Peptides against a protein of PDB entry 5EIB. Designs and how they scored, part 194

Target 1, 366 residues: chain A of PDB entry 5EIB
Amino acid sequence: VDLEPGTMDSVRSGPFGQIFRPDNFVFGQSGAGNNWAKGHYTEGAELVDSVLDVVRKESESCDCLQGFQLTHSLGGGTGSGMGTLLISKIREEYPDRIMNTFSVMPSPKVSDTVVEPYNATLSVHQLVENTDETYCIDNEALYDICFRTLKLTTPTYGDLNHLVSATMSGVTTCLRFPGQLNADLRKLAVNMVPFPRLHFFMPGFAPLTSRGSQQYRALTVPELTQQMFDSKNMMAACDPRHGRYLTVAAIFRGRMSMKEVDEQMLNVQNKNSSYFVEWIPNNVKTAVCDIPPRGLKMSATFIGNSTAIQELFKRISEQFTAMFRRKAFLHWYTGEGMDEMEFTEAESNMNDLVSEYQQYQDATAD
Target 2, 366 residues: chain A of PDB entry 5EIB as posed
Amino acid sequence: VDLEPGTMDSVRSGPFGQIFRPDNFVFGQSGAGNNWAKGHYTEGAELVDSVLDVVRKESESCDCLQGFQLTHSLGGGTGSGMGTLLISKIREEYPDRIMNTFSVMPSPKVSDTVVEPYNATLSVHQLVENTDETYSIDNEALYDICFRTLKLTTPTYGDLNHLVSATMSGVTTCLRFPGQLNADLRKLAVNMVPFPRLHFFMPGFAPLTSRGSQQYRALTVPELTQQMFDSKNMMAACDPRHGRYLTVAAIFRGRMSMKEVDEQMLNVQNKNSSYFVEWIPNNVKTAVCDIPPRGLKMSATFIGNSTAIQELFKRISEQFTAMFRRKAFLHWYTGEGMDEMEFTEAESNMNDLVSEYQQYQDATAD

## One batch from the design tools (peptide; made by RFdiffusion4, then SolubleMPNN)

Design b2_p20_5_s4 (from b2_p20_5, 8 letters changed)
Fold by OpenDDE base, seed 2:
Structure b2_p20_5_s4 (fold): chain B 366 residues (1-366), chain A 20 residues (1-20)
Amino acid sequence: as target 1 above (366 residues)
Amino acid sequence: SIFEEAAAREAELRKKYARP
């Protein structure tokens, strides 16, 4: 789905374009112009019914519909505005199904789009209310990984998207292969989301290795485990050491000893016990899939529900507040039918979310 | 309990941000 036809043509002409049904390409003509309000109230609102018709048709063809997975950017107008409209409409029609998102967070290091803080804040407000599981894919973190860990002097969107793809492949492993922990979206939600509003995940992937170091790096379970819990490998720009994990899932892929995995996972928890909440028992889950990712002997994917995610929301909130206090570009949104109160409500909800994370960070066992 | 307080807060916040 896109409000621009050129994106759909790029997907169709791509190496995997033929895997999608032609009738499932729904697109507009005008785009959103990086405006959330155009995506949500005008251009996106004109297209949403056509998307819902396709969603219904595909949903009816499912023997057992678990839910929906949306991949979108929160910085643009289409992914943010229309994406959250679509989430809302799907939630209304399918209230008993899981809404899962891969939400790409904007960063000034990656994009010069001035209104991204508005689009992100307005989107987060919708995600808090209408999603069950949101993987926070932070362009800030992706850029830093590419630059610092992968030693890419000038990270490209291709480099960032490669990390996104690896992460998405990792977190969906249990859904794609039988006999795994979190084999469905509902089970994942039950294991990962102790509090319904606190459903924002910090993903991570290992191995991440620079091209120059690949030949010298052994892929071992201890090294994967260590890298997966390293703050520098998080796909959200948060330091887990500044917060506490509510829940964690680790997905190992490749031929390895389950015993060794369990030992290393226990060791990392014990070494980092101060960074876990003590009042959620058995809050770390581990899965092993014998099938490695393409081109690797083994990998590990991390999913963390951490109170440190508040750092991401604080960054967006600070950027939002700096613009909103000046009413910068606000007329572009109000001209599409938005009220200034919607901005204030979205900011307030994100601040409440930050406060909730902080409260659970500071909570002690009774 | 922390969980009961959390559930109460969540219910309040959902009401606060519920669209009319």
Scores: peptide ipSAE 0.332, ipTM 0.889, DockQ to the pose 0.866
Fold by OpenDDE base, seed 4:
Structure b2_p20_5_s4 (fold): chain B 366 residues (1-366), chain A 20 residues (1-20)
Amino acid sequence: as target 1 above (366 residues)
Amino acid sequence: SIFEEAAAREAELRKKYARP
């Protein structure tokens, strides 16, 4: 789905274009112009019914519908505005189904779009209320991985998207291979989300590799475990050491010893015990899948529900406040039928979310 | 308990940001 045709043509002409049904390509002509309000109230609102018709058709063809997975950007008007409109409409029609998102957070290092903090803040307000689980894929973190870790002098969208695809493949491993931990979206939510509003995940992946990079070194289980918990391997620009883990899932892929995995997972928890809440029992879960990812002998994927994710929201909030206090570009949003009050509500909800994370970070067992 | 306080706060915040 897009508000412009060019993305659909790129997907259709791509190496996997034939796996999608032609009738499931829904697109507009005008785009959202990086405006959340165009995506949510005008251009997106005109297209949403056509998307819902496709969603209904595909849902009716499912033997067992678990829920929905949306991949979208929070910086652009389509992914942010129309994406959150779709989430709202799908939630209204399917209130008992899981809403899962892969939400790409904007960064000034990746895009010069000045209104991205507005689009992101308005989107986060919707995601807090209408999603059950959200993977935070942060363009800040992706850029820093490409530039600092992978030593790419000029990171491309292709380089960033390679990291996104590896992460998405990792976190969905348990859904794609039966008999694993978190075998369905609802079990994932039960295991990862102790508080319904605090459903924003920090994903991480090891080993970090760029497209076209030849891996010369075989990784070991200890090295994978160490890298998976390293802040430099996180796809959200947060340091876990600045917060506390509420819940963790670790997904290992490849042929390895379960005993060695369990030993290393116990060791990393014990070494980092100060960075876990003590009042949530059994808050670390591990899965091992014998099937490695393509091109790797083994990998580890991390899913963290950490109070350190507030660093990401604070970054967006600071950028938002710096523009909103000046009423910069507000007329672009209000001209599409949006009320200025919705900016204040969205800012307030994100600040309340940050306060909730801080409260649980500071909480001790009674 | 932390969980009871959390549930109360969650209910208040859900009320505060409920769409009409």
Scores: peptide ipSAE 0.333, ipTM 0.890, DockQ to the pose 0.874
Fold by OpenDDE base, seed 3:
Structure b2_p20_5_s4 (fold): chain B 366 residues (1-366), chain A 20 residues (1-20)
Amino acid sequence: as target 1 above (366 residues)
Amino acid sequence: SIFEEAAAREAELRKKYARP
């Protein structure tokens, strides 16, 4: 789905364009112009019913519909505005189904779009209320991984998207292979989300290796485990050491010893025990899939529900507040039928979310 | 308990931000 037609042609011409039904390509003509309100109230609102018709059709064709997965950017107008409209409409029609998102967070290091803090804040307000699971993929973290870890001097969107795709493949492994931990979206939510509003995950993927170092790097369970828990490996721009894990899931892929995985996972928990809440028992889950990802002998994917994720929301909130106090660009949003009150509500909800994370970070066992 | 307090807080916040 896009509000621009040109993106659809790129998907169709891509190496996997034929896996999608032609009728499932829904697109507009005008675009959102990086405006959340255009995506949510005008251009997106004109297109949403056509998307919902496709969603219904595909849902009816499912033998067992678990829920929905949306991949979108929170910085743009289409992914943020129309994406959150679509989430709201799907939640209304399918209230008993899981809503999962891969939400790409904006960064000034990647984009100079001045209104991204508005689009992100308005989107987070919707995601808090209408999603069950949100993987926070931060363009700042992706850029830093590309630059520092992968040794790419000039990271491209292609380089960032490669990390996104690896992460998406990793976190969906348990859904695609039977008999695994978190074999369905609801089970994942039960294991990862102890508090329904606190459903924002910090993902990570290992191995991440520069092209020049690939030939020298052994892929071992200890190395994967160590890299997966490294703060520099997180695909959200948060330091786990500044917070506490509520829950963690680790998904290993490839031919490895389950015993070795369990030993390494126990060791990393013990070494990092101060970074876990003590009042959630058995809050680390591990899965092993014998099928490696394409081109790798083994991998590990990390999913963390950490109170450190508040750093991401604080960054966005600070940027939002600095713009909103000046009423910068507000007329672009209000001109599309949006009320200024929605900005203040969105800011308030994000600040409440930050406060909730902080409260659980500071909570001690009774 | 932390969980009971959490549930109460979340219910309140959901009510606060519930769209009509």
Scores: peptide ipSAE 0.320, ipTM 0.887, DockQ to the pose 0.882
Fold by OpenDDE base, seed 5:
Structure b2_p20_5_s4 (fold): chain B 366 residues (1-366), chain A 20 residues (1-20)
Amino acid sequence: as target 1 above (366 residues)
Amino acid sequence: SIFEEAAAREAELRKKYARP
């Protein structure tokens, strides 16, 4: 789905364009112009029914519909505005199904779009209320991984999207292969989300290796375990050491010893015990899938529900507040039928979310 | 308990941000 036709043509002409049914390409002509309100109230509202018709058709074809997965950006107008409209409409029609998102967070390091803080804040307000699980994929973190870890001098969107795809593949491993931990979206929610509003995850992937170092790196369970818990490998721009893990899932892929995985996972928990809440028992889950990702002998994917995620929301909130106090570009949103009160509500909800994370960070076992 | 306090806070926040 897009409000611009050119993106659909790029997907359709791409290496995997034939995987999607032609009738499942729904697109507009006018775009959102990086305006959340165009995506949510005008251009996106005109297109949403056509998308819902496709969603219904695909849902009816499912033997056992678990829920929905949306991949979108929060900086742009389409992914943010129309994406959150779609989430709302799908939630209204399918209230008993899981709503999962892969939400790409904006960063000034990657985009010069001035209104991204508005689009992101307005989106997070919707995600807090209408999603059950949200993977926070932060363009700032992706850029930093590409530059610092992968040693890419000038990271491209292609480089960032490669990390996104690897992460998405990793976190969906248990959904795609039978007999694994979190084999369905509901089990994932039960294991990862102790508090319904606190459903924002920090994903991570290992191995991350520069092209120049690939030949010298042995892929071992200890190295994968060490790397996936490293703050530098988080796909969200927050330091887990500044917070506490509420819950963690680790998904190993490839032929490896389950015993060795369990030993290394116990070791990393013990070494990092101060970074876990003690009042959630058995809050670390591990899965091993014998099927490696393409081109790797083994990998590990990390999913963290951490109170450190508040750093991401604080960054967005600070940028939002700096713009909103000046009423910068507000007329672009209000001109699309949006109320200025929705900005204040979205800001307030994000601040309340930050306060909730901080409360659980500071909480001790009684 | 922290879970009871959490549930109470969540219920309040859901009411606060409930769409009309």
Scores: peptide ipSAE 0.310, ipTM 0.881, DockQ to the pose 0.849

Design b2_p20_6_s1 (from b2_p20_6, 10 letters changed)
Fold by OpenDDE base, seed 5:
Structure b2_p20_6_s1 (fold): chain B 366 residues (1-366), chain A 20 residues (1-20)
Amino acid sequence: as target 1 above (366 residues)
Amino acid sequence: SAAEAAREAAREKEKARLKA
């Protein structure tokens, strides 16, 4: 789905374009112009019914519909505005199904789009209320990984999207292979989300290795475990050491010893015990899938529900507040039928979310 | 389009205002 035809043409003409049904390409003509309100109230609102018709058709063809997975950017107009409109409409029609998102967070290091803080804040407001699970994929973290860890001098969107795809493949492993932990979206939510509003995840992937060092790296379970819990490998620009893990899932892939995995997972928890809440029992889950990812002997994917995610929301809130106090660009949103009050409501709800994470960070076992 | 050009000009003008 896109509000621009050129994106769909690029997907269709791409190496994997033929795996999608032609009738499942729904697109507009005018785009959103990086405006959330165009995606949500005007251009996106004109297209949403056509998308819902496709969603219904595909849902009816499912033997067992678990829920929905949306991949979108929160910095743009289409992914943010139309994406959150679509989430709202799907939630209304399918209230008993899981809503999962892969939400790409904007960063000034990656994009010069000045209104990204508005689009992100307005989107987060919708995601807090209408999603059950949100993987926070932060363009700032992706850029930093590409530059520092992968040693890419000039990271491209292709390099960032490669990390996104690796992460998406990792976190969906248990859904794609039978007999795993979190074998469905609802079990994932039950294991990862102790409080309904606190459903924003910090993903991570290992191994992350520069092209120049790949030939010298022996992939071991200890190295995967160490890298997976390293703050520099988090795909959200938050330091887990500044917060506490509410819940963690680790998904190992490849042929390895289950005993060695359990030992390393216990060791990393014990070493980092101060960074976990003490009052959620058995809050770390581990899965091992014998099938490695393509091109690797083994990998590990991390999913963390951490109170440190508040650093990401604080960054967006600070940028939002700096623009909103100046009433910068507000007329572009209000001119598309949006109320200025929705900006204040979105800011308030995001600040409340930050306060909730801080409360649970400071909570002790009674 | 003329509308896109006008929006881009408005974006650049406001971007300049915010950097100032």
Scores: peptide ipSAE 0.000, ipTM 0.299, DockQ to the pose 0.019
Fold by OpenDDE base, seed 3:
Structure b2_p20_6_s1 (fold): chain B 366 residues (1-366), chain A 20 residues (1-20)
Amino acid sequence: as target 1 above (366 residues)
Amino acid sequence: SAAEAAREAAREKEKARLKA
């Protein structure tokens, strides 16, 4: 789905264009112009019913519908505005189904779009209320991984999207292969989300290796485990050491010893025990899939529900507040039918979310 | 312990909601 036709043509002509049904390509003509309000109230609102018709058709064809997965950007107008409109409409029609998102957080290092803090804040407000699981994929973190870890001098969207793809493949492994932990979206939510509003995940992936270092790197379970918990491998720009893990899932892929995985996972938990909440027993879950990702012998994917994720929301909030105090560009949003009150409500809800994470971070076992 | 018990009860209530 897009508010522009050119993206659909690119997907259709791409290597995997034939895996999608032609009728499932729904697109507009005008785009959102990086405006959340155009995505949510005008251009997106005109297209949403056509998307919902496709969603219904595909849902009816499912023997057992678990829920929905949305991949979107929070910085742009389509992914943020129309994406959150779709989430709202799907939640209204399917209130008992899981809503899962892969939400790409904006960064000034990646995009010069000045209104991204508005689009992100307005989107986070919707995600807090209408999603059950949100993977926070932060363009800040992706850029830093590409530059510092992968040694890419000039990271491209292709380089960032490669990390996104690896992460998405990793976190969905348990859904795609039978007999795994978190074999469905609901079980994942039960294991990962102890409190309904605190459903924002910090994903991570290992191995992350520069092209020049690939030939010198051994892939071992200890190395994968160590890298998976390294702050430098997090796809969200927050330091886990500044918070506490509420819950963690680790997904290993490839031919490896389950015993070795369990030993290394126990060792990393014990070494990092101060970074876990003590009042959630058995809050680390491990899965092993014997099927490696394409091009790797083994991998590990991390899913963390950490109170450190508040650093990401604080960054967005600070940027939002600096713009909103000046009423910068507000007329672009109000001209599409928004009220200034919606900005204040979105800011308030995001600040409440930050406060909730901080409360659970500071909570001791009394 | 009381706060921990309350948090665990809230988590178990949420798990029950998510299984329903």
Scores: peptide ipSAE 0.016, ipTM 0.332, DockQ to the pose 0.041; fails the geometry check
Fold by OpenDDE base, seed 4:
Structure b2_p20_6_s1 (fold): chain B 366 residues (1-366), chain A 20 residues (1-20)
Amino acid sequence: as target 1 above (366 residues)
Amino acid sequence: SAAEAAREAAREKEKARLKA
C-alpha cells in the first residue's frame, strides 16, 4: 500500500514483485507530502476502504488468522498517517486478532523532513492504544550502526533497509519454523508484554560486522550473546543500562549447542542482573533454530521490552515540543481537517507512556 | 496546572474515542 504509485512500481518491477498478487497493490496518486493529516484524514481516508477490501479478502482465505503485521515509517505521511488509520480500522473489524507493527522511527541524521516529530508523535499516540506489539526500528540507531559499527561513511537507505530486513527476519524466525518459542503472535504478546501499554520492543541483531572485518571474525555463541546484549547492536537508540528489562527473548539461528546457549544466556543475565526487574519471574526466553540466515553460519536476534525505550520517546517528544511551541507548520495539518488539540493529546499520551515506563523501572519486588 | 488538567481531559476524551 502507498499513496504514491512509484513505490509500487519499484516493488512490482523488483526481483520479488511476482510474489505479491497484482490485485493486492493498492495505491493513490497524490501522496501524503510527509503530512500525517493527509495520510489520516484526507488522501489516506479516501484509499483506506480499498485496502480494507483486500484485507478482508486475504483474511477470509486464511485457515487460521492470527493477526496482522504492518511495516511502516513514522516519519513520512503515508506510513504514519495512513498506516495508523489502517491499524485503527483493522482493530475495529478484527478486535480479537493480534496487531503487530514494525515501526520505523524518524531521525534528523537520516532525513531533513522537518515535520517528522509531529508525524511520529501522532503515530505513537495511535500505536499505544491500537497495537499489541510494536518493534521500534529507529533510524537513529540504524544510522549509528551503519556509521560506527559497519564503517559506512555515507549510509544510504539501502544500508539501513538491509539492517531492517535482517532484524525482521530474525524476530519472525519463531513464527516461520516449527517447534520454536513464541510460535504465534499471541504467545509472543503473552511472553513479552506484561502490561498492555508497554508493548514497544527494542530489537537487536548479531553479528554486526564491517565488510573489512567479516572474513576474520569467528562466530561463536559467547560472542553472539555478548553482542546481542550490547547497546551498540540495538536497533533502537536506547541504552538498556539506563533502564530495566521487563522481558527478553533471544533467538539463536544456526547449528550450535543448546547447552552452550543456555550457559551463555545465564551468564549474561547474571552479569547484567541490575538491568532486569526482579519481580517478573522467568522473564528471559531463549530459542534456537538450526536453520541459519542466508549468508551467515549463525546469528542471534534480540527482542527486549525495556524501560530504556523511554529514551526514544523522550527524543521524539523534545523535538516535537521545540516545533509545537512555535506552532511551526501546524497549518499544514489543520488545513487537512485535523484539530490542533490532537497534537496536545498525542504529546500527553506519549509523556504518560514515558512516565509509566519510569514507574515500572523504579518498582521493587517489596 | 490548568494546562495539565486540559491535557488530562484531552487524554480521557481521546482514550474514549479510540475505545468506542
Scores: peptide ipSAE 0.018, ipTM 0.476, DockQ to the pose 0.229
Fold by OpenDDE base, seed 2:
Structure b2_p20_6_s1 (fold): chain B 366 residues (1-366), chain A 20 residues (1-20)
Amino acid sequence: as target 1 above (366 residues)
Amino acid sequence: SAAEAAREAAREKEKARLKA
């Protein structure tokens, strides 16, 4: 789905374009112009029914519909505005299905689009209410990984999207292969989301490999485990050491000893015990899939529900507040039918989310 | 509008920057 035809044409003409049904390409002509309100109330609202018709058709063809997976950006008008409209409409029609998102968080390091803090804040407001699980993929973290870890002097969208694709492949492993922990979206939500509003995940991946790097270091289970818990391997720009893990899932892929995995997972929890909440029993889940990713002998994917995710929301909130206090570009949103109150409500809800994460960070077992 | 055209131009410029 896009409000621009050119993106859809690029996907269709791409190496994987033929894996999608032609009728499942739904697109507009005008785009959202990086305006959330155009995505949500105007251009996106005109297109959403056509998307819902496709969603219904594909849902009816499912033997067992678990839920929906949306991949979108929160900085742009289509992914943010139309993406959240689509989430709302799907949730209205399928209230008993899981809403899962891969939400790409904007960063000034990656984009100079000045209104991204508005689009992100307005989107987070919708995600808090209308998703069950959200993977926070932060362009700042992706940029920092590319630049600092992968030693890419000029990171491209190709480099960032490589990390996104590796992460998405990792977190969906249990859904794609039988006999795994978290084999469905609902089980993942039950294991990862102890409190309904606190459903924002910090993903991580090991080993981090640059596109075109043929030097696949043979990693061991200890090295994978250590890298997976390293803040430098997190796809969200948060330091887990500044918060506490509510829940963790680790997904190992490749031929390895389950015993060695369990030993290393126990060791990393014990070494990092101060960074876990003590009042959630059995809050670390481990899965092992014998099938490695393409080109790797083994990998590990991390999913963390950490109170440190508040650092990401604080960053967006600070940027939002700095613009909103000046009423910068507000007329571009109000001209599409938005009220200034919707901005204040979205800011408030995101600040409440930050406060909730902080409350659970500071909570002790009575 | 001129503002929409400016946004679209900024978006296309940004898409070009990150594809380079």
Scores: peptide ipSAE 0.000, ipTM 0.311, DockQ to the pose 0.020

